Peptides against a protein of PDB entry 3V4L. Designs and how they scored, part 96

Target 1, 386 residues: chain A of PDB entry 3V4L
Amino acid sequence: GQPLAKDKVALLIGNMSYWEHPKLKAPLVDVYELTNLLRQLDFKVVSLLDLTEYEMCNAVDEFLLLLDKGVYGLLYYAGHGYENFGNSFMVPVDAPNPYRSENCLCVQNILKLMQEKETGLNVFLLDMCRKRNDYDDTIPILDALKVTANIVFGYATCQGAEAFEIQHSGLANGIFMKFLKDRLLEDKKITVLLDEVAEDMGKCHLTKGRQALEIRSSLSEKRALTDPVQGAPCSAEALVRNLQWAKAHELPESMCLKFQCGVHIQLGFAAEFSNVMIIYTSIVHKPPEIIMCDAYVTDFPLDLDIDPKHANKGTPEETGSYLVSKDLPKHCLYTRLSSLQKLKEHLIFTVCLSYQYSGLEDTVEEKQEVNVGKPLIAKLDMHRGL

## One batch from the design tools (peptide; aimed at target 1 A26 G81 C129)

Design b2_p30_7_s4 (made by RFdiffusion4, then SolubleMPNN; from b2_p30_7, 18 letters changed)
Fold by OpenDDE base, seed 2:
Structure b2_p30_7_s4 (fold): chain B 386 residues (1-386), chain A 30 residues (1-30)
Amino acid sequence: as target 1 above (386 residues)
Amino acid sequence: MTEVVAMGGSSGYSKEEIENSTSELNIPVP
């Protein structure tokens, strides 16, 4: 019979906005497209952009809480990285220059922890460089991995080689994701699927002699990403996992705000990623005596580090949201909250209505405070350890 | 201008080595 997964869980991390290193662009598109594909494959997906070391550790810990016996676990990482002595290191956005193993997350440590969960399949997709870091002489003493025969690594490049992105004037995939996305939905053993991706990459003139996909596998069974999830979540563990994932993906409900002047505002919310939300405001009713009115959002929690210059834009693209703009209502003001993982408290902010009456020169303001609770990933309290 | 960026941070490659690698990768994407 076709193998069944008890459940399917994915953590996708895209690091781009490095403090001390070259900025990347492809991880934005790659994480977004991979999220949509894995959702079509019935994965529970947590998608995170631009994590610090501490935030990456917490994201991995929360991912491990979603893993259990017979669950398929997939970790995708796009960002800076290196490989020392066969250990893969993911570089957080706050990593110093030069970075060391103490500033980075070791993938083999994550694999060890996944093996303790008795997972049905462990897939690592690593879109990062695998060159040695000569500034890090640390030999990590890793405990011996268990022989589980259920591990697959897809490396975007060979050992000791670089992985590249091609930055155009527009948004583009990284080289690995460009080929992976075309095959990902195929009902094939994951190692066969990745081998076909390797063949497709090998035909590209840009990658020849520079970047080649490497597959490392101990997978003894015919497991595919298309494998169906076993039954309704009948176990207590499956229910807990479903509830934990649902908490991390719950958007605030749309609100209708009524002001004293008779203006009505719709306040809406959209998820771009598990840690990135767009707030949009629209005027849904305006009395005829009001000639102009705008609804601004302000007074965000300081932990979100929201620059007012980037808030309340006339287009989603002006906020840095290029991917979900087609799904958003038009003729709004848009604000992008890109660091929801930093939110320690409820998301409380002010909606400010600025308006003018016909025949009055002075602008009038009315304000309402809005509490939307903890949106998306902020419900997981990723900061409980600080 | 098409820029090629290595996803390996500051692994000791000079800006010049990155730029020289990018100049060879100036293959017009069709």
Scores: peptide ipSAE 0.255, ipTM 0.666, DockQ to the pose 0.253
OpenDDE base, seeds 1, 3, 4, 5: peptide ipSAE 0.227, 0.218, 0.271, 0.243; ipTM 0.739, 0.735, 0.696, 0.772; seeds 3, 4, 5 fail the geometry check

Design b2_p30_8 (made by RFdiffusion4)
Pose (drawn by RFdiffusion4):
Structure b2_p30_8 (pose): chain A 386 residues (1-386), chain P 30 residues (1-30)
Amino acid sequence: as target 1 above (386 residues)
Amino acid sequence: SSEVEEEREEQEEKEWEEAEKDPSYLKSRN
């Protein structure tokens, strides 16, 4: 009568800043939006931006670790894609020009690994182009798929076609997400809902005849993204899964820093994506003997490759964050730490204090080191092992 | 948070209308 979910887990990857290929813009916004919608449907969501081939492989491994028998598994990719010989490929940021299947992730490979885990539902939302990579000589000769009647595909475009994004100077949005976001929360069967999205997508003027939604499904059960999760987890296996999930969305505690000169610096942290964290520095207290002072953040782990133009900015928008000043506490210095999947080490940076005493010209510099451990996805140890 | 979401939705609707007047905003993702 009523189909049930043991759990609902989602992996969302949005690639924008390609090294050898045109950079995209809408993937950040689309990924942010799909996480919020999927969380309202009670999904364990992993949101990641600008992943290399190696990094992409690890995100799939962490996602597979969160899937067991009866778990609804969902994969959303927004970025560069190509389709050769019946296989769909997601292109990582580190991809060379020209690129091949070896440089890319085959979706069919990910699907087989999910079937090996006995998942109740396999939903794939591929928001990418689907043309031939004429340079690809290799044909993967992949093994046949087990007939499981739970595979669902939401291709943003058809084979040999292109998926489009509107790059309006401001936000920038994807076409598939424009029509998906208004309908995702409906209690329709996943296939029916995706077809109703395909109708509204045909009413699109910007893309008519260039992009159409393609649905491929084997699903023989009235399963939906709104189906309920098996109430009390109470199983030992169910508990290990909730810990593994909480292990990735841990944020450092908002600490207060005391300086030898009697100055207090409040240090705040904000989550944007599992791969993205925002630090803010507020000067909470200073003694009367000091009037002039500015707090600045430096000495980040070189693995993160933090650009100075994204750090110590008056507002969060100036760092490139999707979060806005109404979401983040006012008046601090905001700094954006994207690329946490690159952190093998523990997070150590210096909160540097440049200040001046009453009646003196000289400028005094008080550096204090801060170790915040492994925030968010860095805690998963994706680089672990030999 | 809800106020920010509403403002963003309104902005997306205005940009959508402007993009229909000027199709140069439409880009392929390859």

Design b2_p30_8_s1 (made by RFdiffusion4, then SolubleMPNN; from b2_p30_8, 14 letters changed)
Fold by OpenDDE base, seed 3:
Structure b2_p30_8_s1 (fold): chain B 386 residues (1-386), chain A 30 residues (1-30)
Amino acid sequence: as target 1 above (386 residues)
Amino acid sequence: MEEVKKEREEKLKKEFAEAEKDPSYVVAMS
């Protein structure tokens, strides 16, 4: 019969805003587009941007809780990285310069933990450099991996080579994702699909001799990303997994705020990523005697590190949100919360209405506090260990 | 499929031609 997945789970990490390393741009677009493609493939997708070492460890731990016997696990990483002695290291945004293996996540350690879950398929897509880090001579003593014959690595580049992005055009995919996205929905064995991506990169005169995909696989079965999920969750563990997943993707409900002056504000929420949410406000009713009014959001939790200069913008793009702007309502004020993983408490903030009456020079303010609970990834309490 | 490949190649060609003018726009993910 056709292979069935018990479930399909993906963790996508895009690191860009490095503290001590060159900033990247492609991971934003790559994680977003890959999320949309994997959702069309019935994957449960956690998408995270700009994680610290601690946050990356917690994201991997939460991903491993979603894995079980016969589940398809996909890990995608786009960011800085290196390869020492055949071990791949993902570099967190808070990594020092130079970074070492002690500051980084080893992909082969994650693979070991995935093998302990008896997963049906393990796919790693690593959009990072594979150069040796000469500042770290640590030979990781990895325990011998189990022979599970269900592992696929897609490396964006060859061993000892670099992976590249082009930052000139503003928003663009990395080189790997530009080729991967065109084939990802094809009903083919995952190794055959990746071989075709490698051929497309190798035939393109622009990528030929600059970046080449490397495939490492032990996959003995015909498994595809298109393989259907096995029907109704039959186990208590599958129900728990589905509930945990649903919690990490629950947006706050839209609210209608009513002010004493008779102004009504619509407050709405949109997910850009599992850790990135846009808040938008719109004036839905204004008394005719009020000539001007604006609704600002303020007083956010300090843990979110919100720059007021990027809050309450007339466009999503002015907040740094370029991807979901088409799906947002127009004529709002927009605020982007980019670090929801840092939220320890409920998301409480103030909606401030500033308004002016006809024939009065003085601006009047009314304020309402809003509690929206823990949105998206903040429900997983990734900080419980600090 | 061929049209999508061609549009991708034209877009890539533009991006690489921009990057050849200013190599600072080519960032290695190292």
Scores: peptide ipSAE 0.343, ipTM 0.845, DockQ to the pose 0.367
OpenDDE base, seeds 1, 2, 4, 5: peptide ipSAE 0.308, 0.368, 0.336, 0.279; ipTM 0.812, 0.864, 0.841, 0.698; seeds 1, 2, 4 fail the geometry check

Design b2_p30_8_s2 (made by RFdiffusion4, then SolubleMPNN; from b2_p30_8, 13 letters changed)
Fold by OpenDDE base, seed 2:
Structure b2_p30_8_s2 (fold): chain B 386 residues (1-386), chain A 30 residues (1-30)
Amino acid sequence: as target 1 above (386 residues)
Amino acid sequence: SKEVEEEREKKRKEEYEEALKDPSYVRAMS
């Protein structure tokens, strides 16, 4: 019969805003596009940008809690990385320069933990460099992996080679994602799909002799990303997994705030990623005696590190939101919360209404505090232990 | 307008395909 997945879960990490390393651009678009494609494939997707070492460890731990017997697990990483002695290391945004294995996440350790879950399929898509790090002579003593016939690695590049992004002024994919996205929805064995992606990338003159897709697989069964999920969750573990994922993707409900002056504000929320949310405010009712009126959001939790200079913008793009701007309402003020994983408490902030009456020179202010609980990934408490 | 967004997306795609012809526009993620 056709293979069935018990469930399908993906963790996508895109690191770009490095502290001590060159900033990247492609991971933003790559994680976003891959998220949308995997959702069409009925994956439960957690999409995270710009994680520290601690945040990456916790994201992997939460991902492993979603894995169980017969579940398909997919890990995608786009960012800086290296490979020493056949071990792949993902570099967090807070990694020092030079970075070492102690500052990085070893993919083979994650694979070992996935094998302990008796997963139905383990897919790793690694869009990072595979050069040796000459500043790290540590030979990881990895325990022997179990012999499971369900592992697939898609490396964006060959061993000892670099992966590349395109230096465009605008938004562009990395080289790997450019070709992967065109085939990802095909009903093919995952190794056959990746082989076709390798052929497509091999026809590109840019990558010729610089970057080539490497496929490592033990996959003995005809498993595809298109394989249907088994019907209604019959196990307690499947129910817990579904509830945990649903909590991590719950947006706050839109609110209508009423001020004493008779102004009504709509407050809305949109997800860009599991850890990135846009807040937008719009004036939905204004008394005729009020000539000017603006609604600002302020007093965010300090954990979010929100610069007021980047808040309350007239366009989503001015906040750094280029991907979801088409799906947002127009004529709002927009604020981008890009680090929801850092939120330890409820998201409490102030909506400040500034307005002027006809014939009065002075501006009047009214304020309302808003508590929206823990939005999106903040419900998983990815800072448990700090 | 939707047309302006489609033209902008088309232009971005054309600029992206043009950048793909020039090896100088390729940066290592190392």
Scores: peptide ipSAE 0.319, ipTM 0.677, DockQ to the pose 0.584
OpenDDE base, seeds 1, 3, 4, 5: peptide ipSAE 0.254, 0.298, 0.145, 0.265; ipTM 0.699, 0.673, 0.513, 0.687

Design b2_p30_8_s3 (made by RFdiffusion4, then SolubleMPNN; from b2_p30_8, 13 letters changed)
Fold by OpenDDE base, seed 5:
Structure b2_p30_8_s3 (fold): chain B 386 residues (1-386), chain A 30 residues (1-30)
Amino acid sequence: as target 1 above (386 residues)
Amino acid sequence: MEEVEKERKEKLEKEFKEAEKDPSYVRAMS
């Protein structure tokens, strides 16, 4: 019969905003497009941007808790990386310069932990460089991997080579994602699908002789990303997975705030990623006596590190949101919260209405505090160990 | 949703074609 997945779960990490390393561009679009494609494939997707070492470890640990016998797991990483002695290292945004293995996540360690879960399929998609790091002489003593089937690695590049991105404008793919996205929905064995992606990349003159997809597989069965999820959650664990995923994707409800002056504000929320939310405000009712009014959001939790200079923008694009801007209401003020994983408490902030009456020169302010609980990934309390 | 994704795909394909003309837009992720 057609193979069934017990469930499908994916963790996508895109690191771009490095502290001590060159900033990347492609991971933003690549994580977003891959998230949408995997959702069409009935994956439960957690998508995270710009994680520290600690945050990456916690994200991987939470992902591993979702894995169980017959579950399909997919880990995608886009960012800086290196490969020493056949061990692949993902570089967190807070990694020092030079970085070493102690500052990075070893993919083969994650693989070892995934093998213990008896998963139905494990897919690693590594969109990073595989050059040697000459500043790291550490040979990880990897315990002998169990001889388990159903593992597939798609490396964006071959050993000792670089992965490439397009840096023309704000929206560009990595070379790997450009070709992967056109085939990802095909009902094919995952190794056949990746082989076709490798052939498509091999025709690309831009990266010919500089980047080549490498496929490493122990997949003995005909498993595809299109394989249907088993219908009824037969176990308590399946219900927990569904609840955890639902929590990580719950947006605050839109609110209508009423001020004493008679102004009404619509407050809305949109998810760009599991750790990135846009807040938008619009004036939906204004008394005729009020000639000007603006609704600002302020007083965010300090853990979010919100620069007021980047808050309350007239366009989503001015916040750095290029992906969801067309799905947002127009004529709002927009604020992008890009680090929801850092939120330890409820998201409490102030909506400040500044307004002017006809014939009065002085501006009046009214304020309302808003508590929206823990939005998106903040519900998982990724900081419980700090 | 579908129209926005289509427009994004068209934009990304345009960016790729511009990179085909100027390979300086193709950068290593290292």
Scores: peptide ipSAE 0.398, ipTM 0.887, DockQ to the pose 0.835
OpenDDE base, seeds 1, 2, 3, 4: peptide ipSAE 0.278, 0.330, 0.375, 0.247; ipTM 0.814, 0.861, 0.884, 0.725

Design b2_p30_8_s4 (made by RFdiffusion4, then SolubleMPNN; from b2_p30_8, 16 letters changed)
Fold by OpenDDE base, seed 1:
Structure b2_p30_8_s4 (fold): chain B 386 residues (1-386), chain A 30 residues (1-30)
Amino acid sequence: as target 1 above (386 residues)
Amino acid sequence: MKEVEEERRKKEKEEFAEAKENPSYVKAMS
């Protein structure tokens, strides 16, 4: 019969905005597209951008809590990385220059922990460079992996080589994701699917002789990403997993704010990623005696590092949101919260209404405080280990 | 959804065409 997954869980990490390293562009689009494809495959997807070392460790720990016997686990990473002695290291955005293994996450350590969960399938998709880091001579003493015969690595490039992106508009996929996305929904054994992706990448003139997909697998069974999830969650652990995932993806409800001047504001929320939310404000009612009226959001928690110069934009694109902009209502002011994993408390902020009456030169302001609780990934309290 | 994805696929196809003419747009993630 067709194999069944007990559940399907994916963690997608895209690191772009490095502090001490060259900024990347492709991870934004790649994580977004892969999220949408894996959701169509009934994966529970956590999608995270621009994580520090600590935040990456916590994201992996929370992902491992979602894993259990017969669950399919998929880890995708796009960002800077290296490979020393056959060990793959993912580089956090706060990594020093030069980075070392002590500042990075070892994929083989994550694999060991996934094997302890007795997972049904372990898939790693590593969209990073695999050059040796000559600044790090540390040989990781890895414990021997168990023989689980359920491991698949898809490396965007071969050992000692680089992965490539197109740094033009910043809307193009990385080379790996460009070819992966066209096949990811196919009902094929995951190693066969990745071989077809490798053949398609091999035809790409941009990276010919510079990047080649490498597949490393111990997968003895015919398992596919299309394998159906077993019916209703029958275990307490499966129920807890479903509730935890649902909490991490719950948006605040849209609010109608009423000001004393008679202006009504609609406040709405949209998820771009599990740690990225867009707030939008629109004027839904204005008295005729008010000639000018704007609704700004301000006074955000300091842990979110929101620059007011990037808040309250006339378009989603001016906030850096290019992917969900068409699904947002038009004629709003938009603010992008890109670091919800840093939020320790409830998201409390101020809606400031600035308006002018006909025949009065002075601008009037009214303010309302809004508490939306913990949005999206902030409900997981990823910071609890600090 | 479908129109947004089609327009994005069109832009990506245009950028991949431009990158064939301009190899300097292809950068390593290192």
Scores: peptide ipSAE 0.360, ipTM 0.851, DockQ to the pose 0.793
OpenDDE base, seeds 2, 3, 4, 5: peptide ipSAE 0.035, 0.300, 0.282, 0.350; ipTM 0.549, 0.818, 0.811, 0.839

